Peptides against a protein of PDB entry 1BH9. Designs and how they scored, part 96

Target 1, 89 residues: chain A of PDB entry 1BH9
Amino acid sequence: FSEEQLNRYEMYRRSAFPKAAIKRLIQSITGTSVSQNVVIAMSGISKVFVGEVVEEALDVCEKWGEMPPLQPKHMREAVRRLKSKGQIP

## One batch from the design tools (peptide; made by RFdiffusion4, then SolubleMPNN)

Design b2_p25_4_s4 (from b2_p25_4, 13 letters changed)
Fold by OpenDDE base, seed 5:
Formats: sequence, structure tokens, C-alpha cells
Structure b2_p25_4_s4 (fold): chain B 89 residues (1-89), chain A 25 residues (1-25)
Amino acid sequence: as target 1 above (89 residues)
Amino acid sequence: DEKLQEALLALQQKALEELLREAEE
């Protein structure tokens, strides 16, 4: 399996980004109603974010000479590295 | 809008929590 294929597989396994939940979260913070387009945009950005974290985690896993499935330590290290690279906040 | 950005960051944090939870299973 390629890293990309594993990434996609992981994305399928995890929970989706339900519009209702995202809309509620945004509105709970903004205090105002949000449009469908905003929800869609937020969903897309979040999906890309998750993809980047998983991809980095898979890279960490490989560099450590380990095999999937990913473990919390891979995810934590991935986040640290992405922050260090300035790829995520 | 900084409020929308705040919402996005919150969403991303929840996503990370979900990823960690799934990795623990």
C-alpha cells in the first residue's frame, strides 16, 4: 500500500464532518447563523487539515520503522512537526 | 472574521481529539 492509499483508508475509517454538527459549533462561537457555503468551506478546510495530520503521522510511523495502524504517539509527533514547519497553527 | 477563524480552530482541535481517540482504539 502506498502512503496515499493508507491516508485515504484512514479517512474512510474516521468520522465524517457532519454539516449539522459543524454548523452548531460555528454558531456557538460566532453567536450568529452561518450559511451553507460557510459550513461547506469549513468542512473542506477541516478535511484538508486532517489529511495533512494523517499524512505526516504516516511519515512519522515509517521513519520510526513502524507499521500502521497509527498510534497516538504518531499523531502527537505529526502535530509537533507540522507546527514546527508552520503548516498548522 | 476572527470569530470564524476561532470556530475553524475549534473544529480542528475536535478533529485532532477524534484522531487521537481513534488511534487509541
Scores: peptide ipSAE 0.491, ipTM 0.877, DockQ to the pose 0.905
Fold by OpenDDE base, seed 4:
Order: C-alpha cells, then structure tokens, then sequence
Structure b2_p25_4_s4 (fold): chain B 89 residues (1-89), chain A 25 residues (1-25)
C-alpha cells in the first residue's frame, strides 16, 4: 500500500469529527455559543492537521525502515518534525 | 479571534492524544 492509501485508511478508521463534541469544546473555551459554520471550519482545519501528522508519521516509519501499523514513536517524531518545519504550531 | 485560535489548538491537541492512543492499540 502507498502512503496515501494508508493515510486514507487511517482517517477512515478514526472516523469523522463529531460536531456536537467539537462545538462543546469550542464553547467551553470561548465562553460563548458558536455557529455551525465555525464548527465546520474548525473541523476541517483539524482534519487537515491530522492528515498531515499521519502522513509525516508514515514518512518517518518508512525512513526508519519499518512497516505499518504506525506506533507512538512514529507519531511523536512526526509532531517534532512538523513543529521544526513550522508546519504545525 | 484569539479565543478561536485557542480552541483550534485545543482541538488539535485532543486529536494528537487520540492518534497516540490509537497507535498504542
């Protein structure tokens, strides 16, 4: 399987972001009600974020000469690298 | 909005924690 295929599988496995839970989280931080559009936007950004982390983790796994499934060490290294590159906060 | 950015960071942190949990399975 290609990295892209594995990424799609990973995203499928974790399923979609639950709008209700996201809305609650946002409102708990902002202290005010948020619109559906805000929830959708935040969900989309978060989904892209997760995809980038997984893709980087797959790259780490491959470069280390290892095979899927991804392990915590791959995820941790991916986050470190993405932060270093300025790809994620 | 500063609060919305804070919320986004919280969402991303939660997502990372979930990814780590899934990777441990």
Amino acid sequence: as target 1 above (89 residues)
Amino acid sequence: DEKLQEALLALQQKALEELLREAEE
Scores: peptide ipSAE 0.496, ipTM 0.879, DockQ to the pose 0.909
Fold by OpenDDE base, seed 1:
Structure b2_p25_4_s4 (fold): chain B 89 residues (1-89), chain A 25 residues (1-25)
Amino acid sequence: as target 1 above (89 residues)
Amino acid sequence: DEKLQEALLALQQKALEELLREAEE
């Protein structure tokens, strides 16, 4: 299988970045109103983050000789690896 | 802005929680 193709499929299935909810979350933390552009930027960065995690998880799954669908253990290992590489906070 | 960075990290944490939930279904 293609890692990139599965990444897109998983993101389609798992992603949930509703702008209204994101705006509310940001405003609950900042205590002030935020612009549409800020919401769009935050949404985009979050989407990239999810994509990187899923892609790494697919790599982990394959390296472990396993097949999709991804399991929590793949996601947790992906996060650990990405943190060790300094690719995510 | 420090608070915006905090908000971003919160979004990423919620995203991870959602991914884990979906993987458990």
Scores: peptide ipSAE 0.494, ipTM 0.877, DockQ to the pose 0.886
Fold by OpenDDE base, seed 2:
Structure b2_p25_4_s4 (fold): chain B 89 residues (1-89), chain A 25 residues (1-25)
Amino acid sequence: as target 1 above (89 residues)
Amino acid sequence: DEKLQEALLALQQKALEELLREAEE
């Protein structure tokens, strides 16, 4: 698929999970402070989630005989499939 | 605990929304 799009996804994965933002989100829900280790763990799990969705979306795009770039419909279908497989909540 | 799980789900939902936005660009 498009190197440009893949690069954008890579850049997204690097910037979409800043520690400060994650910490803030967690604390807003838990109501208590969280350790750096918790933030790191949550960030890692979230990145794995994103990676799995993108990977599945690429597979969907190929199976549908379509060309890049990925479209929202590929992402939505990927999520549905991953949920049915029990790979994501 | 349950609250941490809720936080994780929130992060994942937010990430999905951003992925969708990226796909539209």
Scores: peptide ipSAE 0.499, ipTM 0.877, DockQ to the pose 0.839

Design b2_p25_5_s1 (from b2_p25_5, 15 letters changed)
Fold by OpenDDE base, seed 4:
Structure b2_p25_5_s1 (fold): chain B 89 residues (1-89), chain A 25 residues (1-25)
Amino acid sequence: as target 1 above (89 residues)
Amino acid sequence: SMEAMLKAMYDFALQYVMDNVEKYY
């Protein structure tokens, strides 16, 4: 992979969802305050979901005979496939 | 419910990635 691709991967790997946003989202669902640990746990789950989508998207990209970086069309197709497989909600 | 929570997390995560696609591989 190119240095650019590696950089993008590193950004992805090091990326984190805004904790405040996650916290607000959870609280909007539960109606109560949540601990930092819950936010961390939910953030982790969210990242796992993203990882699965990205992995599928890379597969889509490859199967379509294309090269990274991933495009929205790859992500959309990945989501469709994963939903069809029951892998994601 | 847990199902609702997981769906919400997925929806959030997906939207976040789509909004920040330049940061991903």
Scores: peptide ipSAE 0.342, ipTM 0.795, DockQ to the pose 0.560
Fold by OpenDDE base, seed 3:
Order: structure tokens, then sequence, then C-alpha cells
Structure b2_p25_5_s1 (fold): chain B 89 residues (1-89), chain A 25 residues (1-25)
């Protein structure tokens, strides 16, 4: 792995979704204020969802004979494949 | 519902990553 690839991996692993945005989204659904712990929990679940898509997208990228970084086309194809497998809604 | 919540989180997360895809792998 190149340093650049490792840096992108670390960035992904350490990255967090904007808490304010997630909080707003949750509150728009529940209609009530939510705690920090709820935001953290939902952030964690979201990260897991993305992880599954990214893993599939990396496989798509490789099978297409292409190299990282991932592009939107890889993500779109990944979602299509995961849906066909019944792994995501 | 929990189902609606999870779907919303999925959609949000996916869109967020799509907007910043080059930062991920």
Amino acid sequence: as target 1 above (89 residues)
Amino acid sequence: SMEAMLKAMYDFALQYVMDNVEKYY
C-alpha cells in the first residue's frame, strides 16, 4: 500500500459525519430533541452502512481493472449489486 | 419507526460519502 492509500484509509476510519446534520435529520423524523448518545449511535450505524458499500465498491473497482480512489460510478454499481444480493434495501 | 430511521441514516450516509468519495479509499 502506498502512503497515499494508507492516508485515505485512515481518513475514512477516523472520519465522522457532521453531528449537527445527523441530529437535525433524527429530530426531523422523531419530532423531538435527541441526546448526544443517540446521535453517536446513529452515526455509528451510518458508518457501518457506508463500510459495506465501500467494500463492495472496492471490489467493483478492482473487477473493472481500475485503481483507487473510488469514483461515484463504483459506488453506484456497488449499491446496485448489494441490492440485488438483498444485503441493502 | 426504526425502519424509517435506519433508511434515513443510510440515505444520508451514502449521499454524504458520494459528495466526498475521493476522501474514501
Scores: peptide ipSAE 0.335, ipTM 0.798, DockQ to the pose 0.629
Fold by OpenDDE base, seed 2:
Structure b2_p25_5_s1 (fold): chain B 89 residues (1-89), chain A 25 residues (1-25)
Amino acid sequence: as target 1 above (89 residues)
Amino acid sequence: SMEAMLKAMYDFALQYVMDNVEKYY
């Protein structure tokens, strides 16, 4: 990695979804308040989902002969491919 | 349902990353 690429990786590694937003989303589905542990669990699951998409998007970027940073078009193509493979809903 | 919950989490996460893709590589 270049220094810039490493920095982006660290940002990704350290990234977390806004807890308040996750909490609100869960509550909108369940109709009741949820614990911090539930928010943490759902945040973890969400990050796993993103990790799979990002991995595929990096592959897309490379196969298209392009260089990071990733762009929305890479993410969209990644999702399409993963759905086709049955790896994401 | 659990399925609905997971789908909602996926949709949220994907949209969030799409809006901030430059932070993820």
Scores: peptide ipSAE 0.323, ipTM 0.791, DockQ to the pose 0.623
Fold by OpenDDE base, seed 1:
Structure b2_p25_5_s1 (fold): chain B 89 residues (1-89), chain A 25 residues (1-25)
Amino acid sequence: as target 1 above (89 residues)
Amino acid sequence: SMEAMLKAMYDFALQYVMDNVEKYY
């Protein structure tokens, strides 16, 4: 890994979804206020989901003979592949 | 439902990453 690749990995690892947005989304579904622990749990699940997509996208990028950074086309193809495999809804 | 919740979380996460793809690998 180059320094740039390592930096991008660290940014990904440290990234977090805005808690307020997650909270609002959950509350729109449940119809009631939710605890901080629920927000944390749902945030964690979301991070796992994106991790799977990013991992597949990196594979797509490599198989297409391209170099990082990832582009939207890699993400779209990753989602298609994961859905085809039944790994994501 | 749980299924609806998971679907919503997935959609949200995917959209968020698509909007910030340059921050990921």
Scores: peptide ipSAE 0.335, ipTM 0.798, DockQ to the pose 0.620

Design b2_p25_5_s2 (from b2_p25_5, 14 letters changed)
Fold by OpenDDE base, seed 2:
Structure b2_p25_5_s2 (fold): chain B 89 residues (1-89), chain A 25 residues (1-25)
Amino acid sequence: as target 1 above (89 residues)
Amino acid sequence: SMQAMLDAVYEFALNYVMENAEKFY
């Protein structure tokens, strides 16, 4: 991977999810308003999941002898592998 | 339930990655 590609990945990895989207997601399940702390916690968990999927997808891409950018097939394979490892639900 | 919340967050995260894949181009 080039420095530019890695930099784009790092910038994306460090970016935060929209809190409003996470809040709406949680509220759709609970049926009630949720606290800011719950949103923060769930946002953090979501980011961990994203990071794990992207990291695995990059590994898949490399192992397949392919070059970035990541494609949907890399993401799908990453999810399959992480599920088999028990790393994601 | 907590598990339902975690499952939903997971699905959200997965969709988010797929929708923002262009950031890795």
Scores: peptide ipSAE 0.296, ipTM 0.791, DockQ to the pose 0.600
Fold by OpenDDE base, seed 5:
Structure b2_p25_5_s2 (fold): chain B 89 residues (1-89), chain A 25 residues (1-25)
Amino acid sequence: as target 1 above (89 residues)
Amino acid sequence: SMQAMLDAVYEFALNYVMENAEKFY
């Protein structure tokens, strides 16, 4: 992949999810208010999940002899592979 | 439960990746 593609990936990897969205998501499950620390923790976990899926998808894309942008087929295959490895639920 | 939260976070993450896949081009 080109340096430009790697730079975009790195910038995305460093970005954080909106805390408000994560807070609402968790509260919809618990039915109660959630502390800032819980939101931070869940945000971090979310980013780890995203990172693992994206990294696997990029690997799939490359191994299939294709170039970014990533397509749904790459993401679906990545999830399938990570599940089979027991790396994601 | 914590597991329910993690499952929801996982689904959120997957949807987020799918919606932002183009950023990696």
Scores: peptide ipSAE 0.313, ipTM 0.804, DockQ to the pose 0.702; fails the geometry check
Fold by OpenDDE base, seed 1:
Structure b2_p25_5_s2 (fold): chain B 89 residues (1-89), chain A 25 residues (1-25)
Amino acid sequence: as target 1 above (89 residues)
Amino acid sequence: SMQAMLDAVYEFALNYVMENAEKFY
């Protein structure tokens, strides 16, 4: 892919998930308030997961001879591949 | 539990990717 496309991807990868959403997600499980550090940690983990899926999806897209933007079919295939490799749950 | 949180975070991440696929180009 072009350098511009890679740059846009990297910028997105560096973006943070909404902390409020992650906090609500965690609190729905714990039933209690969650510290900022826990939210940060879980946000980081979620970002890692997203990054791995997107990286694999870009590879899938390229191998299929297609061009961005990524489509749901690329993401689904990426998840399948990563699960088969044991890289994601 | 920690595992429950990790599972939820994983599902959240997957849903996020699926809903925002068009942003990756």
Scores: peptide ipSAE 0.290, ipTM 0.792, DockQ to the pose 0.742
Fold by OpenDDE base, seed 3:
Structure b2_p25_5_s2 (fold): chain B 89 residues (1-89), chain A 25 residues (1-25)
Amino acid sequence: as target 1 above (89 residues)
Amino acid sequence: SMQAMLDAVYEFALNYVMENAEKFY
């Protein structure tokens, strides 16, 4: 991939998830208020999950002889492969 | 429970990736 393509990917990877969305998600499960630290921790875990899927999807894209941007088909295949490897539930 | 939260976060992450796939260059 070109330097420009890698730069665009890294900028997105470093961006934060919507804090309010994560907070609402957690509160829908706990039924109680959630601290800022819990939201930060869960946001971090979310980013790790995304990173694992995206890394595999980029590999799928390359193996199929295609170029970014990633498409839903790459993400679906990445999830199947990661589950097969036992790397995600 | 903690496991329920992790499962929900995982599903959220997958959905987020699918909805924003075009932003990964």
Scores: peptide ipSAE 0.291, ipTM 0.793, DockQ to the pose 0.735

Design b2_p25_5_s3 (from b2_p25_5, 16 letters changed)
Fold by OpenDDE base, seed 1:
Structure b2_p25_5_s3 (fold): chain B 89 residues (1-89), chain A 25 residues (1-25)
Amino acid sequence: as target 1 above (89 residues)
Amino acid sequence: MRKKMLEAMYNFALEYVMENVEEFY
């Protein structure tokens, strides 16, 4: 694997969301209790989304000649760029 | 329902990572 692939893997491995928070969020929308599998599925969607945003934000940070940690300005710019590319709503 | 769910997931994920970005890289 390339260094880039390894970096993306590490980012993916580290990313995690509190299951309880996701469960509460889903239930607030559905109005009913949800299964563990639904929580896992929604967590996966969120994880993929964040992975794309963080990857773009790191690119923004680098292109701006800055060093981590990522700041809100990098994240906002990343989202703007991804929307512009049609990769996120 | 689907649209609302998707938007909620994006908003949740974005807010969470904004506050905890170093957990994701």
Scores: peptide ipSAE 0.479, ipTM 0.882, DockQ to the pose 0.528
Fold by OpenDDE base, seed 3:
Structure b2_p25_5_s3 (fold): chain B 89 residues (1-89), chain A 25 residues (1-25)
Amino acid sequence: as target 1 above (89 residues)
Amino acid sequence: MRKKMLEAMYNFALEYVMENVEEFY
C-alpha cells in the first residue's frame, strides 16, 4: 500500500461521529426506528463525505501556500470547489 | 428516500467536520 492509501485509512479510523445524533437524524427521515447496523453504515457514508471535504481543504491550503491547521476559509473554499466539480450537493 | 438520506448525511457530516476538523487529518 502507498503512504497515501495508509494515510487515508488512518484518517477514517481516527474519527467517530456521535451515534445517537446519527440515529436521530436517520429516524427523522425514515419515520421509524433504525438498527445499529444502519447507524454504522450511515456513519461510514458520513466519513466518506468528510474525507472528500478535508482532502479538498488540504489541497486548498497547500495551493494557497499555507500550512495546517485547516481554517474555516479552507473548508469553505473546499466546499465551493467540490460543488463546482459536482462532487457534493 | 435515498436522495434525502444522502443529503442529510452530507449536511450532518459537513456541520460536524467544520467544528471538529482536526479529528480527520
Scores: peptide ipSAE 0.478, ipTM 0.884, DockQ to the pose 0.518
Fold by OpenDDE base, seed 2:
Structure b2_p25_5_s3 (fold): chain B 89 residues (1-89), chain A 25 residues (1-25)
Amino acid sequence: as target 1 above (89 residues)
Amino acid sequence: MRKKMLEAMYNFALEYVMENVEEFY
């Protein structure tokens, strides 16, 4: 696969959310306890969102002629662009 | 329910990554 695909894979592999936080969030919506499998599934969805945002933010950083680490301004611009493209809500 | 869940996950993910971005790349 392409370097871009590899980079996305590495981002997804490295990214991690606190399971307890995800679980509590889900339970606050469902009103009942949720299984570990549900937490894993929702963590996966969250990783997809993050992967798209981080990838776009890296592009923003590069286009602005800047170097990592990513800063809040890159993340904000990434979100704006992704929303404009209809890629995220 | 599904829409609410998706929005919640998005908001959580966005807030979390903005505070911990270096963990994701």
Scores: peptide ipSAE 0.429, ipTM 0.866, DockQ to the pose 0.499
Fold by OpenDDE base, seed 5:
Structure b2_p25_5_s3 (fold): chain B 89 residues (1-89), chain A 25 residues (1-25)
Amino acid sequence: as target 1 above (89 residues)
Amino acid sequence: MRKKMLEAMYNFALEYVMENVEEFY
């Protein structure tokens, strides 16, 4: 694996969403209880969304000649860029 | 339903990462 691939894997592995919060959110939309597998699936989708945003934000940070930690301005710019590319809603 | 679900998950994920960004890199 490249250093970039390893870094992406580490980001994915380290990241976690509160399962209870995701479960409640899904239930608020579906109006019924959901299985653990659904929570896991939705958590995975959320990680994909965040992975793209964070990666873009890191790119923004670097291109602006700045260093981590990421700030709201990096996140806002990342979201704007990804929306313009049609990569996120 | 799917569109609403994906939008909700995106919004949740975005809000969460903005408050806990260091967990993701």
Scores: peptide ipSAE 0.478, ipTM 0.882, DockQ to the pose 0.529

Design b2_p25_5_s4 (from b2_p25_5, 17 letters changed)
Fold by OpenDDE base, seed 3:
Structure b2_p25_5_s4 (fold): chain B 89 residues (1-89), chain A 25 residues (1-25)
Amino acid sequence: as target 1 above (89 residues)
Amino acid sequence: KMKAMLEAMYEFALKYVMENVEKYY
């Protein structure tokens, strides 16, 4: 496996967004009830977003000469860098 | 509303992982 593949797998395995919270968030936007499939789809998209940030954060951590686990400061810097690259809003 | 939805999900996801960063690498 590539480092990227391993990262995605570990994120998938270790993390799970609360379905109830996502459902409520979606419903606050749509104003109507949403299906389980919509919640699953939005959860998947959210994990893709996080995956991009985490991958960048790991690079930040390494470049700063630090060791895992990731800290909030790595995530914040990752977001800043990805925004600068135009890869995230 | 698609753009608003995606942005909301992005913000939710980031907030969640910031609160649970130890679950990642």
Scores: peptide ipSAE 0.304, ipTM 0.783, DockQ to the pose 0.549
Fold by OpenDDE base, seed 4:
Structure b2_p25_5_s4 (fold): chain B 89 residues (1-89), chain A 25 residues (1-25)
Amino acid sequence: as target 1 above (89 residues)
Amino acid sequence: KMKAMLEAMYEFALKYVMENVEKYY
């Protein structure tokens, strides 16, 4: 498995987005009720996004000569870098 | 619409992670 695949797996294992919150968010955009399957799908996509950010943040942490746990500054820098690369919105 | 959805999911996810950074060490 690639590092990215392992990272995604860990994200799936460790994190569970609040389904109700995601459902409300989606419904605010669509203007209608959404199924559980849609919530699951969007949660999955969100976890992929998180995985990408976390992977980049770990790289930032390492390059800065720091050790885990990740801190907000690592996450912020990761987002900046990923945006500059066009990998995230 | 899909683009807006994906962007919203990203923003939600990012906010969630920032509020729960300790879960990702």
Scores: peptide ipSAE 0.324, ipTM 0.791, DockQ to the pose 0.523
Fold by OpenDDE base, seed 1:
Structure b2_p25_5_s4 (fold): chain B 89 residues (1-89), chain A 25 residues (1-25)
Amino acid sequence: as target 1 above (89 residues)
Amino acid sequence: KMKAMLEAMYEFALKYVMENVEKYY
């Protein structure tokens, strides 16, 4: 990785979803308050989902002969491919 | 309910990433 690529990767690795937003989303589904542990668990699942999409997007970027950083078009194509494979809903 | 939860988390994650693509590798 270049220094720039490494920096972006570290930012990705360290990134976290806003807890308040996740909490509100969960509560909109359950209809009740949720524990911190539930928020943590759902945050983790979300991060896994992102990882799968990003991995596919990087592959798309490479196959298209393009260089990072990832762009929305790579993400959209990644999602399409993963859905086609039945890997994500 | 769990299915709905997972789908919601997926959509949330995608939206968040799409809004912050420049922060990712």
Scores: peptide ipSAE 0.308, ipTM 0.785, DockQ to the pose 0.636
Fold by OpenDDE base, seed 2:
Structure b2_p25_5_s4 (fold): chain B 89 residues (1-89), chain A 25 residues (1-25)
Amino acid sequence: as target 1 above (89 residues)
Amino acid sequence: KMKAMLEAMYEFALKYVMENVEKYY
């Protein structure tokens, strides 16, 4: 992939999830308020998941003989493959 | 409960990425 495309990916990868959304999600499960540290920790876990999916999606894109940017179809296929490998829930 | 939490985080992350794939454009 081109350096330009890789740079766009890195910029996205380094971006953070909306903390408020993560907090609301956690609280909907726990039924109580959560600390900022918990939000940070769960955000980190989520980012790990994203990294794995994106990495697989890039592989899918390449194997299909296509070029970036990634498309939803690459992400969907990546998830299917990772689930089959037992690498994600 | 922990398992449920991790699954929820995964689903959130997946949804978020799918909605923001255009950032790779």
Scores: peptide ipSAE 0.307, ipTM 0.779, DockQ to the pose 0.577

Design b2_p25_6_s1 (from b2_p25_6, 12 letters changed)
Fold by OpenDDE base, seed 3:
Structure b2_p25_6_s1 (fold): chain B 89 residues (1-89), chain A 25 residues (1-25)
Amino acid sequence: as target 1 above (89 residues)
Amino acid sequence: MKELLDKALEALFEKILEELIENAG
């Protein structure tokens, strides 16, 4: 296992994806009930999203000549870069 | 419904980003 994989694991652990909370959020926006399959799909997409942000943040950290763990400044810069590239909304 | 789900996903992403930033370090 690479350090990147370990880092992603830790981020996934910190970023909980409770199905009930996701379901409530979606339903608050749509105004109607959503299926379990939709919640599962949203959860999966969210995990991929987190992975992309963490990957970019690790790249930022490396390019700045710094070492893990990732800091808020790495995450904020990663988000800025990904948005500028149109890779995240 | 697709448009509403898109908005829900964006809201979820924003919440996730907030958590990632605050929990970093």
Scores: peptide ipSAE 0.482, ipTM 0.872, DockQ to the pose 0.927
Fold by OpenDDE base, seed 1:
Structure b2_p25_6_s1 (fold): chain B 89 residues (1-89), chain A 25 residues (1-25)
Amino acid sequence: as target 1 above (89 residues)
Amino acid sequence: MKELLDKALEALFEKILEELIENAG
């Protein structure tokens, strides 16, 4: 595996939210129970979100002439860039 | 409900970002 693939895999693994935790979070905000389909949808959207952040962070790392693993500074910069592009809230 | 779900999604994203940043490196 390439360093990029390994780095992405580890970030995906570390950022994974179990369905139970997602359900609890949603219910704490909505004040009522939510369906399994809603939890599945939120899980899928979250997966895409993580992918976008990690991809941007890898781009930042590369543009800064640095090598994996990603560091907090790469992640923070990625978030700033994605927000400025309107790609994340 | 849509507004509440939007808020839930935003809260979830914030939690994900915190985890990504703190677990990086």
Scores: peptide ipSAE 0.491, ipTM 0.872, DockQ to the pose 0.936
Fold by OpenDDE base, seed 4:
Order: structure tokens, then sequence, then C-alpha cells
Structure b2_p25_6_s1 (fold): chain B 89 residues (1-89), chain A 25 residues (1-25)
């Protein structure tokens, strides 16, 4: 594994997306009940999403000649870059 | 429903981003 891959996998393991919270959020938007399968899918996609953002933020941190831990400025810049690349909404 | 779910996912992403930014550092 590359260092980025290892970091991503560690992030996946650490991240927790409580199904109840996700379900409530989705239901608040759709106005209807949401199946468990939909919640599971959303949780999985979100985990990947977090990994991509963190990976980009680490790249930003490195390019700026800085060291972890990541700061809000790294995260904000990562989001901007990913949106610019069309990799995230 | 598909469109609503798409919007829900986007909203979820936005919330996640806010939390990531707020909890960084």
Amino acid sequence: as target 1 above (89 residues)
Amino acid sequence: MKELLDKALEALFEKILEELIENAG
C-alpha cells in the first residue's frame, strides 16, 4: 500500500456514520421514511467521500510545506480543489 | 425519489464537510 492508501484505510476504520443520524437527515429532506439499505448505501458512500477529502487535505498540507495534524485551512482548501476538479459536489 | 435522494446525499456531504472542518486541528 502507498502511504495515501494506508491513511485512507485508517480513516475508513476510524470514521463512524451512525445510521440513525443519517436516516433522520435523509428523512428530513425526502419527507418520507427511508429503508435501511438506503441508509447503508449512504453511509458507505459518505465514508469514501471522507477519505477523498482527507487525502486531498493531506496533499494540500504537504504542498504548503506543513505537517499534520490537518487544520481547518487544509480542509477548506481541499474541498475547494475537489469541487474544482469535479470530484465532489 | 431519486432526485430527493440525490439532494439528501448532497446535504449529507455538506454536513460532513462542516464537521471535518470544525474538528480539524
Scores: peptide ipSAE 0.497, ipTM 0.874, DockQ to the pose 0.961
Fold by OpenDDE base, seed 2:
Structure b2_p25_6_s1 (fold): chain B 89 residues (1-89), chain A 25 residues (1-25)
Amino acid sequence: as target 1 above (89 residues)
Amino acid sequence: MKELLDKALEALFEKILEELIENAG
């Protein structure tokens, strides 16, 4: 896999999880305030989740005999596979 | 509360997936 794809992976992992946004989302669902620890936990889990999806998508791309960069079709297929394996909801 | 947190996590995952797909390429 290209360094460019790995760099994108890292950028997603770092930038996609602002604590404020996560906190707002959780609170909108629970109807109550959430602790900093809950937000941190959710952020961490989200980073792991992104990692799993990206890794699976890269595997899909490779198995299809295609070259990076990842396309939406790779991501969608990755999601289907991960759901099938019970690794993500 | 656990159930609500589970729902929150699922919602968060859905948003993340949407973003990953839309920004791929």
Scores: peptide ipSAE 0.489, ipTM 0.873, DockQ to the pose 0.924

